# Designs tried in a protein design run: peptides against a protein of PDB entry 6EJA. Part 76

Target 1, 276 residues: chain A of PDB entry 6EJA
Amino acid sequence: VEYMPANPVRIAFVLVVHGRASRQLQRMFKAIYHKDHFYYIHVDKRSNYLHRQVLQVSRQYSNVRVTPWRMATIWGGASLLSTYLQSMRDLLEMTDWPWDFFINLSAADYPIRTNDQLVAFLSRYRDMNFLKSHGRDNARFIRKQGLDRLFLECDAHMWRLGDRRIPEGIAVDGGSDWFLLNRRFVEYVTFSTDDLVTKMKQFYSYTLLPAESFFHTVLENSPHCDTMVDNNLRITNWNRKLGCKCQYKHIVDWCGCSPNDFKPQDFHRFQQTARP

## One batch from the design tools (peptide; made by RFdiffusion4, then SolubleMPNN)

Design b2_p15_5_s2 (from b2_p15_5, 4 letters changed)
Fold by OpenDDE base, seed 5:
Structure b2_p15_5_s2 (fold): chain B 276 residues (1-276), chain A 15 residues (1-15)
Amino acid sequence: as target 1 above (276 residues)
Amino acid sequence: VDPEVDGGVGEIEGF
């Protein structure tokens, strides 16, 4: 018998999807759908077919909405962070959706827990934020992520313009771009006008893979720093041999890694394995 | 080690 919380948290799932992975999205959606949660789906501006399909789904469920705006995102692009930030703002402005947690998902990532387990867990730790850190040398992380480099997203390319300094007094952190953020922290990120949030939004607008570091860095340097949990409760289909070969050099002036989409045969792992 | 916690590989050679 699973623990049933008295006041279960409600989750806003933000799905950022692109391409023609309609079947993959459908499978994921069915797996994570619950009437008590909310689903906000962004479809890449270039993925019109997928957008039409997602719109059809959204019309069938009252707790499913599609972003009225669409961005053209590239791997490693700063625009991905913009997508999340705008989605957060939208979700906060949806007064009819009383969500407690923000969770981002793609076809390459899944929560490692069942809905009931996830809700129970988050209900117990509703004041916490779940961000997985790199767990390595910070200087090495900065170097490998290119955080000390200035990037500009333009014409579907991340241009490396030069070197930059990490702002003084800021403890930079990062790791996974998959996170579970409570509403309070999302509100802070969205509406705070303090120097930290303002500077970090500016800083990360010229950052490669910004979602892997922005929320970590903001959280750890914020008044909410004590709410961080170094875990994102995810399972991701990683194959470094395939995903770390500078395959995006034509898009980004940097080498990075990318996960692989889950295949039907991979779904059995969701309950049997944990994130490495 | 899960590569999701180390998204960067390094600079492109020659760049």
Scores: peptide ipSAE 0.019, ipTM 0.591, DockQ to the pose 0.159
Fold by OpenDDE base, seed 1:
Structure b2_p15_5_s2 (fold): chain B 276 residues (1-276), chain A 15 residues (1-15)
Amino acid sequence: as target 1 above (276 residues)
Amino acid sequence: VDPEVDGGVGEIEGF
């Protein structure tokens, strides 16, 4: 009998979706849906068909909502961070949704645990934040991520404008753009007016792939730094051979990797992945 | 071995 926590955490799942991935979204939604959690879905401004489909789903479930605002996001764009930050603010303002954790998902990413296991785990570690670090040379990470470069998102393109310096006294970190954040830290990120949050929001508004580094950096330099766990409790279908071919060169002045959609053949990985 | 979790691969060659 799995240990059932006395006060189980409730999760706000934030889904950022685009394109024609309606079937994939439906599969993922069915896999992660639970009546005790909350689902907040942002649909790309350009994905009208998908938006209509998601709206239909949201009308069927009281714990599913769609963002009333929609952004046109691009791969690697700074606007993705804006999407998360605005979603966080919205979720904090939803007083009728008492969520304890914020989890972002895409169609190419799945939690590695069952709902019961995830809830049990997070209930035990409700004061922790789960961010997976790159685990390598940080200097190399900075260079590869282009964190020392200034980018401007404009006209569906990430323009590289030049070099920049990392703010003094800031320890930069990053890795996965998939994270599990507790409500307390989300509140801090959303409402804090301290120099750290203010400066980092400004810095990352001109950053490529900001979600892969922003929350890591803010957390590690904040009073909440001791709450970091180097694990995001999920499986991402990384295939570098397929996903690292500078496929976004036409919209981003940088080369990066993207995860692949899960195929039925990939599901065996869920059984083989080591559980934390 | 944990797969790489970041999306960065570096600058576009020739840029």
Scores: peptide ipSAE 0.021, ipTM 0.610, DockQ to the pose 0.150
Fold by OpenDDE base, seed 3:
Structure b2_p15_5_s2 (fold): chain B 276 residues (1-276), chain A 15 residues (1-15)
Amino acid sequence: as target 1 above (276 residues)
Amino acid sequence: VDPEVDGGVGEIEGF
C-alpha cells in the first residue's frame, strides 16, 4: 500500500526554456502537470515564438505562470543562476501559491517517480533538500568545472578572465544542476544576508555552470547542512559521446558536457519507475 | 541513481 500523506506537499516546478522546442515542452508539461502543483516558466528573451506558446498554455491553467521578466541565457552562463534566484524570489512573494518544494526541470532531466510517489516521498521528507553530488574527487571536479577560473557573461558569451581561488573556509561541492529544495532553504538562499549567502552569490556570479555547484555549496556550508540528501530523484539522459564534444566553444571559453534531451519514449520511465 | 555528472572536460584550445 502506497503511503498517502495527510498533508501532501505542493511543488513549484520551475522551467527554464529556450528555442522553438514547443512540442517537447508540451509533452513534458503534460507528463508532469498536476492540479495541486505550481508551474513557473521562464522563456529566454530571444525565444519569442516559444514565449507566445507558453503564454497560451498559462492562460489555460490557473496554476501556471510565466515570468514577467525574461533573460537572455546561454549554456553555462551565470545568468541561469540569476534566473533561478529571481524565480525563487518571485515564488516566495506569490502568497496565493503555497508551495513546499522548488523543483527545476528540463527536457533532459525528469523525476524518476510518479506524482503520487514523489508527493508521498517529499511529504515524508519535507524538511530535507535533495541535491546530487558528483561523487568523485573534489579537486578534479573543481578543475573540470572551472571553479578556479573567473568567468564573465557578456554579449552572449562566457569570457574566461583569469584564475581565482576558492574562498577560504568554504567547502565547495556540486554535481547535478537539478535539485529539489524545500521552501525553508529557498527562503534562506533568497533572503539571508549572512556572509555565506552574500559571498557565494558574488562568487557564483562569475562562475561557469553555476547551478551545478551554487546550491550544493551554500547548503553544505549553511546552518541547514544537515538537511542535505545526496539524491535529486532524477533520471538524466546522459550520453557523453554526444554531450562532451566541446560543442559550446563558440559561446564559452571552456569545454563542457551537456545531457541529452529526452525522447517521447523516455517519458515512460517517469511513470513506470519505482526506484527511490 | 544519477549517472556521472561532468560539467567540464577541460580548458578550451588556445588558452
Scores: peptide ipSAE 0.021, ipTM 0.584, DockQ to the pose 0.154
Fold by OpenDDE base, seed 2:
Structure b2_p15_5_s2 (fold): chain B 276 residues (1-276), chain A 15 residues (1-15)
Amino acid sequence: as target 1 above (276 residues)
Amino acid sequence: VDPEVDGGVGEIEGF
């Protein structure tokens, strides 16, 4: 049921983009843009053309900014988490952007709700955090994610160095690296100096695909654990036949899957109804 | 059918 909230939430959308995905980015931006939300865009350090394009867009909208810093990120790289964490810090320091939720996006997935539906929903559940879990055996998840392996990101490669142990007393979880986090939890992740946050930041700095597990794990082991909702309110363009062929072996010492960018022909999927 | 959400599904290959 849609309703007009008295105090509608405002969303900080964080986009991490790379390559020559100008067209995809434009489609994404047009699909998600709203004057009441905020858009913070990180462009890969190596994607200068795209960066110029994004800068042009940002100059046209007061609620669109580009990160002044740029990281070289790779598929599965630990630096992706660093990108999110730094973006979170930046957004918290932007006092002129009163956002209530942090949402990351890529061309690989779209919110399955309209803006009004999304805002209404999040306004109703503004104290919750939305992360989708893997829904499988946790031990299998750990193995498949390589969480029990130590990785080092160096020279645009994720080097597998050896085995490691999951920190004692930590309940590991994960799944989608697309999440909706409320400001309060983002503040906790950004500024907390407790053992959990400190240890997890360290642990995940050597983790493959860290964003798929870091926020889940931190949330579930934190004082905010009761705020978790196992839903990220989005559809990802998964096609295992296309995305699961060890295509990143040259970048990562691991064989994994990746989602596919949405194409115009995929638009019909965005209009599908989602369960609450 | 819900799509898979685990982008990290993979296998360990040679050491």
Scores: peptide ipSAE 0.029, ipTM 0.587, DockQ to the pose 0.141; fails the geometry check

Design b2_p15_5_s3 (from b2_p15_5, 5 letters changed)
Fold by OpenDDE base, seed 1:
Structure b2_p15_5_s3 (fold): chain B 276 residues (1-276), chain A 15 residues (1-15)
Amino acid sequence: as target 1 above (276 residues)
Amino acid sequence: FDPEVDGGVGEIEGF
């Protein structure tokens, strides 16, 4: 019998979706939906069909909402961070949604445990933040991520403008752009006016793949640094053969990898994943 | 030459 917490955490799932991934989204939604959680869905500005589908779903559930604003996001774009930050602000302003954790999802990843397991775990560690680090040489990570390069998102393209310096006194970190953040840290990121948050928001507005590093860096350099856990508690369908072919070179002045959609045959991996 | 950006730290990152 799994331990049931006396005060179970409630999760705000933020889904960022685009394209024609209606079937994938539906599968994910069915897999993660629970009446005690909240679902806030952003649909890319260009994905009108998907937007209509998501709106239909949201009308059926009181704990599902769609962002009234929509951004045109691109792979690796700085606007993705803006999407998360705005979503965080919105969620904090929703006083009728008492969420404890922020979890971002796309059609390409799933929580690896049952809802009960996830809730039990997060309820036990409700004061922690879960961010997966790269686990490599940090200097190499900076170079590979292009953190020492200046990017500008404009006209559906990430333009590499030149070199830049990492801000002094900042310990840069990063890894997965999938994270589980507690409400307290989200509040800090959203409303703090300290130099760290202010400078990092500015820095990462010109950063490629900002979500893979922003929250890591802010957390580790903040008063909340002791709350970091090096894990994001999910599975992402990575297939390097399919996802690492510089397929976005026409959009971004960089090469990178993208995850693949889950197929029904991939779901067996959820049960095979061992707990660390 | 543009270095490859790592799209993630791993396939299985959960507990």
Scores: peptide ipSAE 0.017, ipTM 0.531, DockQ to the pose 0.243; fails the geometry check
Fold by OpenDDE base, seed 4:
Structure b2_p15_5_s3 (fold): chain B 276 residues (1-276), chain A 15 residues (1-15)
Amino acid sequence: as target 1 above (276 residues)
Amino acid sequence: FDPEVDGGVGEIEGF
């Protein structure tokens, strides 16, 4: 018998989508949709067909909305963080959507449990934030992520401008760009004017793959640091052979890996890897 | 929970 919380958390799922994978998105949406949650979908500015499709879906569900603004995001681009931050602000301003958790999703990352299990778990730990760290040498992480490098997103490209220093007194961390953040922390990130948030927003506006590190770093250096859980409750289709090919070298002055989209044949991995 | 998660630059160091 699974525990049913008396006050179940409600989740704001933020989907940042691009391309023409309407069918894939539809499949994912069907897999994660629940009437008690909220879905806020950003469609890349360049993906007009997908945008039309998503709009059609959103009109069918009262708990599905599409961002009225659209950014042209690129892999590893700083604009992705901006997308999340703006989405967070929007969601906080939606008084008719009483969400408790912020979760970003893509085709490459799925919750590892059923909705009921996820809700039960998050309801139990509603004061926690779930971010998965890289679990490796931090210095190596910094180097490999290019956190000590200055990047500028311009003309659909991440330009490496030079070297930079990590701000003094800041413990940088990161890992997965998929996270589960409670409303309180999202409020902090969105509205805090303290030195940490201000500096980190500035710092990460010139960062490659900022979503993989920004929230980790802010959380761990914030008054909310004790709420950190090194787990994002996700299963990621991580195939290094497929994901580590510098496939985005043409748009980023950096080589890196990316998780792969889930395919129907990958479903078996949920059963194999989904553990408490 | 023990999800398999990774991302970012992974095995490739920047150039």
Scores: peptide ipSAE 0.017, ipTM 0.538, DockQ to the pose 0.137; fails the geometry check
Fold by OpenDDE base, seed 5:
Structure b2_p15_5_s3 (fold): chain B 276 residues (1-276), chain A 15 residues (1-15)
Amino acid sequence: as target 1 above (276 residues)
Amino acid sequence: FDPEVDGGVGEIEGF
């Protein structure tokens, strides 16, 4: 008998989707849907067909909404962070959606745990934030992520403009762009006017792959720093051989890596992670 | 509940 918490957390799932993966999205949505949670879906501005499909779904469920605004995001683009930040603001302004956790998902994601397991876990650790760090040398991370470089997103391209310095007194961290954030921290990120949040929002607006580092960095340097858990409760299909071919050079003045879509042969990994 | 987390870092190399 799985432990049912007395006050189960409610989750705001933010889905950032693009392309033509409607079937995959439907499968994922079906797998994660629960009446007690909330689903806020952003569809890339260029994905009109998908947007129409998602709108149809949203009309069927009271706890599913689609962003009225749509951004055109590119791989590694700063606009992805903007998408998350705006979604956070929207969700906080939705007074009829009393969510406790913010979880971002893509169409390629699939839950490896049951809803009950996830809710039980988060209910136990409702005051914590879950972000996975790179776990390597920080200086190397900065260099490889290009955090010491200035980027500008323009014309569907990330232009490298030059070098920059990391702000003094800031402990930069990062890793996975998949995170589980509690409402309190999201409120802080969204509404705080302190120097940290203000400066980091500005800094990361010119950052490559900002979602992999922004929330980590803000959290660790904030009054909420003691709430960090180095775990995002996810598995990502990383295959460097397949994902690190400078395939985005045409989009970004940087060679980067991307996770791969899950394939049936990856099922063994799910089995391994699905352990109690 | 002990999920195995892949610390997926987008390792990027500059030009």
Scores: peptide ipSAE 0.022, ipTM 0.549, DockQ to the pose 0.086; fails the geometry check
Fold by OpenDDE base, seed 3:
Structure b2_p15_5_s3 (fold): chain B 276 residues (1-276), chain A 15 residues (1-15)
Amino acid sequence: as target 1 above (276 residues)
Amino acid sequence: FDPEVDGGVGEIEGF
């Protein structure tokens, strides 16, 4: 039996989904659903079938909402960050949803801990932010991520426009695009008008795969830097053979990797191998 | 907690 704290944290799960993976989404949703949490789902503008399915789910649960706005997101697109930022604003404006943590999810990831374990852990560390860093050479990371390149999202494509420099005085970091952010930091990112947030929003609006680096970079350069925990408390199934073969060249002027969708048989393995 | 973390993009040769 997992210990439950007296004041358990409530989580806003933001699901950014696309395509036609309704069954997988349903399985994932059922696995993470709890009455005390909140679920805010963005469906790609082009995924009308999935949108209909998600709407059906949202009507069945009072703590599930679908974004009234929908973006056409592409792999590596800057619009993904916009999606997160807008969802954060929406969630902060929902006064009837007293959430404590923001967690992003897709149909391609799955929790490795039970709800009770997650809630207990986050309740103990409610003032912390959980972002997993790449843990490698930062210069290499910058090059591989294309952070020193300027991209423009237009016509469902990420156009590489040229080279750029990292802003002076900014320590760039990144890694996983899966993060657990406390409400306080989300408020800062959403409403702060300081130079850091302003400049980073501008910088990352022309960035490939911005979600893998934006929140890391903002957090580590902010007054909230001491709240950084190098862990995202989730598992993502990466397969270089399948995910790192320049499969998105038609979408992005870059070669990249993407996580693979989880299969039911993977869940048991992940749960058994999960470590604190 | 030790999640499997990977990701990012590859460099384009010659660019």
Scores: peptide ipSAE 0.020, ipTM 0.556, DockQ to the pose 0.125; fails the geometry check

Design b2_p15_5_s4 (from b2_p15_5, 4 letters changed)
Fold by OpenDDE base, seed 5:
Structure b2_p15_5_s4 (fold): chain B 276 residues (1-276), chain A 15 residues (1-15)
Amino acid sequence: as target 1 above (276 residues)
Amino acid sequence: FDPEVDGGTGEIEGF
C-alpha cells in the first residue's frame, strides 16, 4: 500500500512542445494526466498544427490550459528561459490553480514513476527544490556552457557577441534543464526585486542554454539556497556519441549536446531506473 | 527515485 499523504501536493506541469510530435505528446499527456494536477502547455509559435491539436485537448479538461502567448524558440536560445519565466508568472496569477510544484516537460519526456509515487515523494519534500547539477569542475562547466560569453538571440540564431565576466560574488551552477521547483521558490524568482534575481534575469537573457543554469544559480545564491536537492527525479536519454556534435552550428555560434529520442531498446534502462 | 541525469548539454566548447 503506497503511503498516501494527508495533504498531497498538486503539480503544475509546464509542457513546452514544438514540431509535429502530436502522437507522442498525446501519449505523454495521457500518462501524466491527473485531475488534481494542472497542465500549462506552450506550443512553439511556428507549430500551428500542434497548437490546434493542443487547444482541442485543453477544451476537454478544466485543468489544462494553453499559453495565450507563443514564442519561437530555438535550441540553446534565451527565449526558452523566457518561456519558463512567463509561464511561472502566468501560473502564479492563476488564483484558481493552487499548485505546489512546477515541473517542466517536453513532448519527448515520459514518466518512469507513477503519479502516486511522485506525489508521495514531493509531499514529503514539499519545501525542497530539485535541480541536478553537472557534478564536474565548475570552471570547466562555465567554459563549456559558454557562460563567460555573451550571446544574442536574433533572427532564429544565437549570435556570440564577445566575452563577458561572471558577476562577482555569484556562485554559478547548472546542469540539467529539467527541474522540480516548489511554489515558494517560483514566487521568489518571479516577483523578487532583489539584486540577485534582477541581475541574473538580465545576465541570462544573453546566455546560451540558460535553462540549464539560471535556476541553479539563482537558487544557490538566494535565501532559499538550503532547499536545493541535487536530483531532478528524471531520466533523460543521453547518448553523447549521437548527441554531442556541432549539429546546431547553423542555429548557434556554439557546439553542444542534445538528448536523443527514446527508442524501444531503451526500455531496459527504464526498467532499471524504475526499480524501487 | 534513482534518475539517470546527464551533466548538461554544454559539453563541447564553442568555436
Scores: peptide ipSAE 0.021, ipTM 0.560, DockQ to the pose 0.110
Fold by OpenDDE base, seed 1:
Structure b2_p15_5_s4 (fold): chain B 276 residues (1-276), chain A 15 residues (1-15)
Amino acid sequence: as target 1 above (276 residues)
Amino acid sequence: FDPEVDGGTGEIEGF
C-alpha cells in the first residue's frame, strides 16, 4: 500500500503544444489527467486546428484552461522561456487554482510514475525543486549550448549575432528543459526584482534553448539554492538517430537534438524505470 | 562549424 499523504500536493501541468499532435496530446492528457490537478495549455499561434481541439477539451473540464495569449514558438527559441514565464504569472494570478507544483510537459514526454506515486513523492519533498543537470563539464556544456553566444529571435529564426560573456559572479548550470518547480520558487522567479532574476531574464532573452538553463541558473544562484534536486522525474523519448540531424538549421543558427513522439509500444519503458 | 546543442540529459530522467 502506497503511503497517502495527509496534505497531498496539487500540480499545475503546463502543456506547450504545437503542430498537428492532437492524437499524441490526447493520449498524454488521458494519462496524466486527474481531478485534483490543474492543466494550463499553450497552443502555438500557428496551430489553429490544434487550438480548436484543445479548446473543446478545456470546455469539458473545470480544471483545464487554455492560454488566452498565444506565441509563435520555434525550436530553441527564446520565446519558449517567455511562454513559461507568462504561464507562471497567469497561474499565480489564478486564485481559484491552489497549485503547489509547476510541471511542464510537451507531447514528447511523460511522467514516469503513477499519479499517486508522483503526488506522494512531491508531497514528501514539497519544498524542493527538481531540475536535471547535464552532469558533465560545465565549460563544455556552456559551449555546446551556445550560452557564450548571443542569439536574437526574429522572423521565426534564431539569429546568432556573435559572442558574449557569461555574467560575472553567476554559476551557470543547465540540462533538461523539463522541470518540477514548487510554487514558492515560481513566485520568486515571477515577482522578484533582485539583480539575479532581472539580469538572468535579460540574459536569457537572447539565449538559445533558454529553458534548459534559465531555471537551473537562477535557482542555484538564488536564496533557494539549497532546494535543488538533480532529477526531473520523467521519461523523454530520445532517439538520437532520428532527432539529432540538424533538422532545424533553417530555423536556428545552431544544431541540436529534439525528442520524438511516444508510440504505444514505448509505454513499456514507464514500468521499467526504478523508483527513486 | 556549429557545435551540437544537446537537447536533453538523457532518455530516462528521474526515478
Scores: peptide ipSAE 0.014, ipTM 0.531, DockQ to the pose 0.241; fails the geometry check
Fold by OpenDDE base, seed 4:
Structure b2_p15_5_s4 (fold): chain B 276 residues (1-276), chain A 15 residues (1-15)
Amino acid sequence: as target 1 above (276 residues)
Amino acid sequence: FDPEVDGGTGEIEGF
């Protein structure tokens, strides 16, 4: 018998999608859709066909909305963080959507539990934030992520401008760009004017793959640091052989890995890896 | 919970 919380959390799922993978998105959406949650979908500015498709879907569900603004995001681009931050602000301003958790999803990242399990778990730990750290040497992480390098997103490219220093007094962390953040922390990130948030927003506006580190770093250096859980409750299709080919070097002055999209045949992995 | 999560995308040092 699974625990059913008396006050179940409601989740705002933020989907940042691009390309023409309408079928894939549809499959993912069907897999994660629940009437009690909210879905806020950003479609890349360049993905007009997909945008039309997503709009059609959104009209069918009252708890599905599409961002009225659209950014042209690139792999590793700072604009991705901007997308999340703006989405967070939007979601906080949606008074008719009483969400408790912010979760970003892509085709490469799925919750490892059923909706009921996820809700039960998050309801139990509603005051926590779930971010998965790299679990390695932090110095190595910084180097490999290029956090000590200054990047500028311009003309659909991440230009490496030079070296930079990590702000003094800041413990940088990161790992997965998939996270589960409670509303309180999202509010903090969105509206705080303290030195930490201000500096980090500025710092990460010139950062490669900012979503993999921004929220980690802000959280761990914030008054909310005690809410950190080193787990994002995700299963990611991580195939290094396929994902680590510098496939995006044409758009970023850096090489990195990326998770692979889930395919229908990958579904068996959910059963194999979904452990308590 | 023991999810299989990504270890970050920064696996290859920049060139």
Scores: peptide ipSAE 0.022, ipTM 0.561, DockQ to the pose 0.111; fails the geometry check
Fold by OpenDDE base, seed 2:
Structure b2_p15_5_s4 (fold): chain B 276 residues (1-276), chain A 15 residues (1-15)
Amino acid sequence: as target 1 above (276 residues)
Amino acid sequence: FDPEVDGGTGEIEGF
């Protein structure tokens, strides 16, 4: 018998999907679906077949919705942050979905806990935000991420325009673009008009891989800074040999690594890592 | 809790 909290948290899962990988999405959805949670799915504007499939799924479940708007997203694109920010606003405006945590997912990662374990854990730490940092030299991170470079997303390409300065007085941080954010912090990011949020939204609209750093940086420089936990409770299928080949050079004026999609043979890792 | 997470995707400096 697992411990059940008296007031269990409810999770809004945000899925940003593209391509034709319907089977992968179905598998992932089956693995994470629970009646007490909410699922908000964005399908890339160019993925019409997948969009039709996702719509069919959403009609079968009352707690599954598809974004009425669709963006064309590219690897490393600044538009990914816009997608998350807009989805956050949408979710906050859905008064019939009383979610407590925002969790983003892709085919490249899975939660390493059972639903009961995840809910129990988040219910205990409902006032915390879970962001995994790079854990290395921050100056090196900034350089490798290209945070000191100005990028413009245009015509399905990330154009490097030149150098830029990191805003003074801001402690930049980052790491994984997979996070678990509580509703309170999401409200702050979405509706705050303070100088920090305003400047960071502007700064990261010209940033490569913005989701890997935006939420970290905003959180650590905000009044909510004491709520950060350096953990995102994920297992990610990283294979540097396969994922670090500068394979996106034709899309972005930068070289970076990418995680690999999970294959059926990788699923055994979920069970092995499902521990406190 | 000890998830297997890498430090980010921006691991190769731009050319």
Scores: peptide ipSAE 0.025, ipTM 0.575, DockQ to the pose 0.112; fails the geometry check

